Peptides against a protein of PDB entry 2AZE. Designs and how they scored, part 59

Target 1, 148 residues: chain A of PDB entry 2AZE
Amino acid sequence: AQECQNLEVERQRRLERIKQKQSQLQELILQQIAFKNLVQRNRHAEQQASRPPPPNSVIHLPFIIVNTSKKTVIDCSISNDKFEYLFNFDNTFEIHDDIEVLKRMGMACGLESGSCSAEDLKMARSLVPKALEPYVTEMAQGTVGGVF
Target 2, 101 residues: chain B of PDB entry 2AZE
Amino acid sequence: GRLEGLTQDLRQLQESEQQLDHLMNICTTQLRLLSEDTDSQRLAYVTCQDLRSIADPAEQMVMVIKAPPETQLQAVDSSENFQISLKSKQGPIDVFLCPEE

## One batch from the design tools (peptide; made by RFdiffusion4, then SolubleMPNN)

Design b1_p13_5_s3 (from b1_p13_5, 4 letters changed)
Fold by OpenDDE base, seed 3:
Structure b1_p13_5_s3 (fold): chain B 148 residues (1-148), chain C 101 residues (1-101), chain A 13 residues (1-13)
Amino acid sequence: as target 1 above (148 residues)
Amino acid sequence: as target 2 above (101 residues)
Amino acid sequence: STSSETRTIKHLI
């Protein structure tokens, strides 16, 4: 009886760990797709323009975005070595990391919400190694969660 | 019996986790390869047009923060306090605004 | 604390 209980505890522990890893894997897949899609888009654009964009016109990853109303008053205090910043706003703001920005740009092909068109799914699959394609399909269908 | 069933479940879960780990390793390897590829990193950028599509500077001010890894970000967004604090330990932080404010 | 100043944020061009 006690042995069975011990194994039940271990079983639950492993199930939770698997669940966590599934979440991590999904995020990794989304990142991979988003990054590769972004690179592909930009490569194509530069080829068509026959030139790279001006250096100061683009923002390379990684970055963080902060947005607020243009009417928001912002006070910025910066240390002399620029190692520390303090922003004070008089109204609410939003923070977005680069991955979230890419997702909102559609770089993850809507896979993050399971809202993929046939073309979106095709693109997503094309941007991952073969071994990951089944998982991408499951993500698109919202069927992730089963035991492998 | 119950013991045998649980033992089998644990074995199956171990196998499942190993498969999951394998897939994760594939993903991390791909991401690493991207990070090590100079051309990919050169092309890993967004434009002001991209940012405007997310938050139009005509209505929203969009501030871009370029910070070294492990930079600490503390944000307070309450009725009384609206604050962002950044602390870097690996280098200077750069902050930019997109055009068309 | 560290010394600080208020600076104008750079604009991307």
Scores: peptide ipSAE 0.041, ipTM 0.883, DockQ to the pose 0.046
Fold by OpenDDE base, seed 4:
Structure b1_p13_5_s3 (fold): chain B 148 residues (1-148), chain C 101 residues (1-101), chain A 13 residues (1-13)
Amino acid sequence: as target 1 above (148 residues)
Amino acid sequence: as target 2 above (101 residues)
Amino acid sequence: STSSETRTIKHLI
């Protein structure tokens, strides 16, 4: 009786842990796909242009994006050594990390929302090691969550 | 019985978690390799055009923050105040504004 | 906190 109760508690604990790891794995897969896809895109673009873009025309990862209405008044206080920044806005703003930006750019092939075309899914699969392909397929189908 | 069933479940869950851990290790390895590859890092960039595609500077001001690792970011977005605070210990923070054109 | 000043954000290009 008590032994069974203990095992049931452990079972639930493990199920929850697995669920958390599944979420983490999905995010890792999306990051991998997004990064590789971005690199591939840029490599192709530079080859076509026969040169890299001007150094001040691109933003290398990692970065953070802040956006707000162009009508928003922003006050920026910067320390002398630029180690500290303080931004004050008179209206709401949004913050996006680089991964979110890549997702919105389509670099994750729509896999993040399970909205993949056949071509998108093919691309996504091609950007991960073979062992991860089944999981990518599950993500595209929205069937992730089962126990292995 | 109940005990046997639970014991079997736990064994199955253990195997499942091990498989999951393996896949995660593969992913983290791939990401690490990307981070260590000079050519990949050189090509890991977005353009102003990319940023305009997700937040049009014609309507939205787009600010880019390049901060060293472990930089602390504090954001307040409420009716009382709208604020972002950045504090770095490892180097200067760079902030850029994407042009509208 | 250190001394700070108001500055204009640099444009990328």
Scores: peptide ipSAE 0.040, ipTM 0.882, DockQ to the pose 0.046
Fold by OpenDDE base, seed 5:
Structure b1_p13_5_s3 (fold): chain B 148 residues (1-148), chain C 101 residues (1-101), chain A 13 residues (1-13)
Amino acid sequence: as target 1 above (148 residues)
Amino acid sequence: as target 2 above (101 residues)
Amino acid sequence: STSSETRTIKHLI
């Protein structure tokens, strides 16, 4: 009885660990798709324009975005060596990392929300190794979560 | 009986986790390859147009922060205090404002 | 305390 109880505890521990790894894998897949899709988009765009964009017109990853109302007053204090910044706002703001920005741009093909068209799913599959394609399909269908 | 059943479940979970680990290894390898490819890194960028599609500067000010790895970010967003503090140990921080249009 | 300077954020373009 005690042994069975111990194994049940272990079972639950393993299930939780698997769940965590599933979440991590999904995020890694989304990052891979988003990055590769972004690169492809920009490569194609530069080819069509026959030149790269001006250096100061683009933001290379990694980056963080902070947005607030255009009416918000912001005070910025910067250290002499630019190692420290302090921003004071008079109203609320939002912070987004680059991955979130890419997702909102559609670079993850809507896979992050399971909102993939047939074309989106095809694109997503094409951006991952063959071994990951089944998992991408499951993500698109919202069927991830089972033990495989 | 019950013991045998639980033992079998644990074996199956182990197999599932091994498969999961394998997939994660494949994925991390792909990400590493991307990080090592200079052309990919050159093309890993967004434009102001992209940012406007996320947060329209006509309504929102969009600030871009480029900071070295391990930069400490502290944010307070309460009804009485709105603050962001950045502290880098590895290099200077750059901050840009996306123009309205 | 550390020395600091208030600056205007640079525009991207």
Scores: peptide ipSAE 0.036, ipTM 0.882, DockQ to the pose 0.045
Fold by OpenDDE base, seed 2:
Structure b1_p13_5_s3 (fold): chain B 148 residues (1-148), chain C 101 residues (1-101), chain A 13 residues (1-13)
Amino acid sequence: as target 1 above (148 residues)
Amino acid sequence: as target 2 above (101 residues)
Amino acid sequence: STSSETRTIKHLI
């Protein structure tokens, strides 16, 4: 019947929305873990060194990274007010946001790729509120996406 | 019947979505708290050593871009064009290069 | 575009 068809369309719409929210939630969790882990690492490092790092030796979030071969020629055009930049490369490049950098640093404990050891999982769980721990566990197991 | 089944499914999906929304609210709250914590923000940094672990300057040039919020980034990476365009509306953009050891 | 100049990227350290 038409009514059932309408409800099936709505069901599909809701399923897709839930799927999107699941992805968003996972990313938010990864961000939280990565940030907290980074802060914890740096706090410990500064305590061990008994001093903060030199100001010009660190890059505070937010930032983006662009990398390319050392052989790549880059032309950089900058507006007079430095509001606009144009980079032209003679070869391919890569762009990474700060979150991706943190993930590659292992700040998300390998949770982002399902490469989470027992110790990594322990760390990840310790960096989120208790209410999020079950979801972190599901992420580590690769079992997210089920109806809960 | 079919109608009853679909109706029940929609109710269950609603509950699931509400649970997701709740968890997302918890996450966003935590992130907000981090952003409001001065000490956390002071410690929210990476080093050149960190960046070298991602892309070694011995083989890769590593460029760092600090841009204000809402800065637009347009990138073209094709056989014909290799280009990055940045347009800020809130302030100047800073660009840095990570040195080699 | 806007008035622009080509400049070298500043080193972090």
Scores: peptide ipSAE 0.040, ipTM 0.882, DockQ to the pose 0.047

Design b1_p13_5_s4 (from b1_p13_5, 5 letters changed)
Fold by OpenDDE base, seed 1:
Structure b1_p13_5_s4 (fold): chain B 148 residues (1-148), chain C 101 residues (1-101), chain A 13 residues (1-13)
Amino acid sequence: as target 1 above (148 residues)
Amino acid sequence: as target 2 above (101 residues)
Amino acid sequence: STTSTTRTLTHLI
């Protein structure tokens, strides 16, 4: 009947929404793991060095990075108040946010790419609340959403 | 019949979505707690060594941009135009390079 | 004026 057809449409809509929320949750989990892992790493490093690093030797989050060939010529125009920047390149460039940098650093324990070792998984689990641990396990196994 | 089956499926999907929402709330709460913790903020940094690990410093120049919230970023990457435009409304923008570059 | 300084980025190193 038409009523059943309408419910099938709604069912499909809800399934797609759930899929989107799963993706969002996975990203949030990766961010949490990456941030906590970074903080933990730096805390340990500072303890070993018995002091914090010099202020100008580190970059605090948030930030973005731009990378290009060293051969690329870059012209930069800056306003007096430094509120406006214009960069002109003679070749291609890449832009990455801080989260992507943390992932490439391994701060997300390889969970983002399915390369999570047993040790990485143990670390990842230790950096999330208990309620999120099952989801971290599913992410590592590639079985997220299997309960739906 | 089929109607009852579909109705049950929708109820189950609603419960599943509610569970996801709950997990997301837990996760966002944790992220907020990190942002509100001054010690975590102090320790949330990367080094030049970290930046070198993600891009070969022999081949690539790495520029770091620190911009206030709500800064507008416009990028064009085409054969005719390679450009990045930044416009802040809340303060100055800072640009950094690793000293060894 | 929106720009007051124009330089090659390599000179900012």
Scores: peptide ipSAE 0.071, ipTM 0.898, DockQ to the pose 0.037
Fold by OpenDDE base, seed 5:
Structure b1_p13_5_s4 (fold): chain B 148 residues (1-148), chain C 101 residues (1-101), chain A 13 residues (1-13)
Amino acid sequence: as target 1 above (148 residues)
Amino acid sequence: as target 2 above (101 residues)
Amino acid sequence: STTSTTRTLTHLI
């Protein structure tokens, strides 16, 4: 019947919406873990050093990274007020946001790829509210994706 | 019947989405709390050592860009053109390179 | 016309 067909279309739409929200939630969880882990690491480091790092030795979030071969020549044109930049490269480059940098640093505990050790998983769980812990576990096991 | 089955499925999906929304709200709240905590923001930084750890420092050059919100970024990466354009509306853009290389 | 500063980068500084 046409009604059943319409409901099947709606069912598929809802499934896709849920899938999208799952992806969004996973990213938000990773961001939360990465940020909290970074803050925790730096707090501990500053306590051990008994001082904060020199201001010019660190980069505060937010930022983006551009990386390229050291052999790449980069021409940079900057407006007088520094509101406008133009970079010309003679070879390929990559752009990464700060979250990706944190992931590569291990701040997300390998949860982003489901490659958590037992200790990594323990850390990840400790950095989220209790209600999110089961989801973190599912992410680590690679079992996220089903309807719950 | 088939209609009843589909109706039930949709109700179950609705419940699942509600649970998902709840978890997302919790997570969003946590992120907001982080953004509102001055000390956390002070400690939200990476070092040059961190940046060197994410790429081979012997082969890769890493440039850090700090731009105000609403900055327009245009990038072209093709065999014919390699370019990044930044246009800020709210303030100056800062660019950093790690020293000692 | 616009005023600008142009720099060439080949390595980290």
Scores: peptide ipSAE 0.072, ipTM 0.898, DockQ to the pose 0.037
Fold by OpenDDE base, seed 2:
Structure b1_p13_5_s4 (fold): chain B 148 residues (1-148), chain C 101 residues (1-101), chain A 13 residues (1-13)
Amino acid sequence: as target 1 above (148 residues)
Amino acid sequence: as target 2 above (101 residues)
Amino acid sequence: STTSTTRTLTHLI
């Protein structure tokens, strides 16, 4: 009985670990797709324009964004060496990392929210190695994890 | 019996985890390759137009922060305090604003 | 740290 109990505890631990790894893998896949899709988009755009965009018109990864109402007052304090910043807002704000920005741009093909059209899914699958395609398909279907 | 069943379950979970680890290794390898590709990094950018697409420029103000690796970010968003603190150890922090037009 | 610049932002610039 005690042995079985110990194994059941171990089983639960493994299940939780697998669940965590699945979440990590999904995020990594989304990151990969979003990044590759962004690069592809920009490459195509530059080819069509026959020139790169002006350097001061683009923001290279990595970055974070902070957004708030235009009515929000923001006080920004900067250290002499610019190593430290302090922002004080008089209202709520949002912080997003670059990956989230890419997702909102649609660079992850809607895979992150289950709103993936057939064309989106085709694009997503084309941006990952063959071995990851089944997992991308499962993500699109919302069937990741299966029944263990 | 119960013991045999649990033992088999653990073996199956081990196999599942191994497959998962394999897929993760493939994925991390791809990300590493992207990070090492100069052309990909050159093309890894967003425009102000992109940023406007995710936040209505008529209603939202958007700041872009480029901070060195390992920069400490502290954020408080409550009724009593709305604050972001950044502390870098590896260089200066840059902050940009996207123009409205 | 020593703060050298304080700016108040109310609108996009």
Scores: peptide ipSAE 0.059, ipTM 0.898, DockQ to the pose 0.038
Fold by OpenDDE base, seed 3:
Structure b1_p13_5_s4 (fold): chain B 148 residues (1-148), chain C 101 residues (1-101), chain A 13 residues (1-13)
Amino acid sequence: as target 1 above (148 residues)
Amino acid sequence: as target 2 above (101 residues)
Amino acid sequence: STTSTTRTLTHLI
């Protein structure tokens, strides 16, 4: 009857919300892993070098990346206070956030693609709290999406 | 009956969502802890070598933009117009290029 | 918008 129909609508609404939260959780996990892995890498590197890198040789998070062909001509207009920028390109460009950069660097251990080596999976698991390890495993296997 | 079944399904979905919320809270807590750790923030950086590893340095130019939170970004990437507009309300925007480029 | 400085970034071949 009408009551059942109303509950069916509600059921569908909740299912969609759960799906959205699953996606958000996966992204949060990837961010956590990537960030911790980056920090760990850099800590080790600095220890081995016995010094931090030169200040102007690194870019701290957060940032965004714009890449384009080296042949692309870029006109840049900057306000005097540097609050406004306008870039005009004569060809296509790409924009990436820092998280995407970290993923491409392998900082998320390949987990973002749902495929990891055994070693990468071990690393990924070691970078999250115990409660998240099962979910990391599911992500690595590409089996995320079920209802708990 | 059908009504009872649907009611049960909704209860189960509620439980599942609560589990997700719990896991998300764990994640956000971990991220906050990292953001509050000064050493972690100091070590949260990439190098020009890293940037070169994600794009062919022989073919691509990589520009790094550091902008304050809530900076408005507008991008147009069409056959007729290629443009990026940045507007900050909280401070100056910085743009960097790797020196080897 | 305010007064702006235009810079052209070109790459050497």
Scores: peptide ipSAE 0.046, ipTM 0.897, DockQ to the pose 0.033

Design b1_p13_6_s1 (from b1_p13_6, 6 letters changed)
Fold by OpenDDE base, seed 3:
Structure b1_p13_6_s1 (fold): chain B 148 residues (1-148), chain C 101 residues (1-101), chain A 13 residues (1-13)
Amino acid sequence: as target 1 above (148 residues)
Amino acid sequence: as target 2 above (101 residues)
Amino acid sequence: STKVTTRTLKKRI
């Protein structure tokens, strides 16, 4: 009885660890897809334009964005070496990291929300190594979470 | 019996975790390769148009922050205080506005 | 001491 209980505790611990790793893996897959898709998009765009965009017209990763109403008053204090910034707003703001931006751009093919069309899924699969394709499929189907 | 069943479950879970570890290693390797590839780095960008699609400057002001790794960001968003503090230890921080359409 | 200045943000292009 005690031995069984010990094994049950271990089982639960392993299940929890697996669940955590599944979450981490899903995020890693989404990042990979998003990055590769972004690079592919830009490569194609530059080829079609026959030139790269002006250097100051693009924002390279990594970055974060802050958005707020145009009516929001912002006071900015900056150190002389630009190592420190302090922004004071008179109203609410939103912060988004580059990964979230890419997701909202559709670079993760809607896989993050389970909103994958057949074409989206095809794209997603094409952007990962073969070993990851089954997992991408499971993500799209919403069947991730089981033990395999 | 119950003991045999649990033992079998643990073996299966071990195999599953090993598979996950393998897949995660593949993913991290791919991401590292992307970060090390000069061409990929060059092409890893968004445009102001992209940002406008998320937060249109016609309605929203979009501020872009480029900061070195490990830069500390502290944000307070409450009725009493709306503040963002940035502190870098590895270099200067660049902040600019996304142009309006 | 760190010199602190207040300024408006600049647009990229």
Scores: peptide ipSAE 0.052, ipTM 0.886, DockQ to the pose 0.041
Fold by OpenDDE base, seed 1:
Structure b1_p13_6_s1 (fold): chain B 148 residues (1-148), chain C 101 residues (1-101), chain A 13 residues (1-13)
Amino acid sequence: as target 1 above (148 residues)
Amino acid sequence: as target 2 above (101 residues)
Amino acid sequence: STKVTTRTLKKRI
């Protein structure tokens, strides 16, 4: 009886660990799709323009963005070596990392929210190795984790 | 019996986790290959137009932060304090606004 | 337009 209880505890522990890994894998897949899609977009754009964009017109990953009202007053204190920054705002702000930006740009094909059209799903599948395609399909259907 | 059933469940979960680990390894490898590919890194960029497309350009100002790895960011967003603190140990931080803002 | 004030400080550490 005690042995069975111990195994039941272990079972629950493993289920939780698997759940955590599933979340991590989903995020990794989204990152891969978004990254490859972005690169593909830019490659195509540069080919059509027959030139790369001006260096100061693009922002390479990684980055963080902060957005606030244009009416917000910002006080910025910078160390002499630029290792430290302190921003004081008189109103609320938002922070977004580069992955979130890519998702909002549609680079993850709507897979992050399960809002994939047939074309979106086709694109998403084309941007991952064959072994990951079934998982991408499951993500789009919202059926990830049903095997466990 | 019950013991045998639980033992079987654990074996099945182990196999499932191994498959999951395999998929994660594949995915991590792909991301690493992308990070090591010079052409991919050259093309891994967004434009200010992209940024303005996700934020109301008429109402919002967009500030871009380029910071070295391991840079610490602390933010306070409350009625009493609106503050962002950045601390880098690996190099200077660059902050800029997109042109035409 | 957002008003940004910048000043240089001594190193905090």
Scores: peptide ipSAE 0.050, ipTM 0.887, DockQ to the pose 0.038
Fold by OpenDDE base, seed 4:
Structure b1_p13_6_s1 (fold): chain B 148 residues (1-148), chain C 101 residues (1-101), chain A 13 residues (1-13)
Amino acid sequence: as target 1 above (148 residues)
Amino acid sequence: as target 2 above (101 residues)
Amino acid sequence: STKVTTRTLKKRI
């Protein structure tokens, strides 16, 4: 009857919402792993060097990267207070946020593409709370998407 | 019957969503803790070499944008227009090129 | 190298 149809609609609605949240959770996990892995890497490197890197040699999060061909001509308009920028390019460009940069650096251990080695997976698991480890495993296997 | 089955499905989905929300809360908590930890933030950086690994400055120009939170970014990348606009409400925006360029 | 031109504008915010 109509009651059953209403519930079926609601069921589908909830399923879609869950799938959306699953995607959000996966991204959050990747961010967490990437951040912690980055911090760990840098901590270890600084310990070995017995000093931090020069301030002008590092870029602290958060940041955005824009890259384009060296042949690209860029026109930049900037406000006096530097609150507003306008860039015009004569050719295509790419934009990458800091998370994407970290992923490409391997800071997410290849979990983002499901291409984790055994060591990568071990690292990924070690960088999340225990409650998240099963989900990390599912991500590595590409089996995320089921209903809990 | 059909009604009973659907009712049970909805209950199960509710429980599943609650579990999902719990995991998300754990994640957001961890990220917040990282953001509040001074030492972690000090160590949350990439190097020029890191950036070279994803975009070789020998072939590509790499521009770094440091903007305050909630800065608006609008980008157009089409055959007719290639543009990026930035608008900050909380402070100045810092833009610089990688030194290898 | 990339050619970059810069213009300084008045505050619009």
Scores: peptide ipSAE 0.049, ipTM 0.886, DockQ to the pose 0.042
Fold by OpenDDE base, seed 2:
Structure b1_p13_6_s1 (fold): chain B 148 residues (1-148), chain C 101 residues (1-101), chain A 13 residues (1-13)
Amino acid sequence: as target 1 above (148 residues)
Amino acid sequence: as target 2 above (101 residues)
Amino acid sequence: STKVTTRTLKKRI
């Protein structure tokens, strides 16, 4: 009885670990798709324009975005060596990392939110190795979460 | 019996986790390859137009933070306090507004 | 319209 109980605890521990890894894998896949899609978009755009964009018009990864109302007053304190920043706002703000920005741009093909059309899914599948395609399909269908 | 069943379940879970680990290794390898590709890194950028699509500068101020790896970001967003703290250990942090604002 | 004020903190030694 006690041995069975110990194994049940271990089973639950492993299930939770698997769940965590599934979440990690999904995020990694989304990052891969978003990144590759972004690179493809920019490559095509530069080819069409026959020139790269002006250096000051682009933001290279990695980055973080902070947005707030234009009415928000912001106090910024910076250390002498610029290693430390402190921002004080008088109203709410939003923070977005680069991956989130890419997702909102549609670079992850809507796979992250279940808004993946057939065309989007085709694109997403084309941006990952063959071994990951079934998982991409599961993500699009919302069937990830089972044990395989 | 129950013990045998649980033992079998654990074996199956181990197999499932191994498959998962394999897929994760494939994915991380792909990401490393991308990080090592010079052309991909050159093309890994967004534009101010992209940022406007996320947060319209007509209504929002958009601040861009370029920070070294392992930079700590602490944010407080409550009715009583609105604060962002950045602390880098690997180099200076750069903060700027989108030039088109 | 957004007001941003910048102050420099002394380097922590």
Scores: peptide ipSAE 0.052, ipTM 0.885, DockQ to the pose 0.039

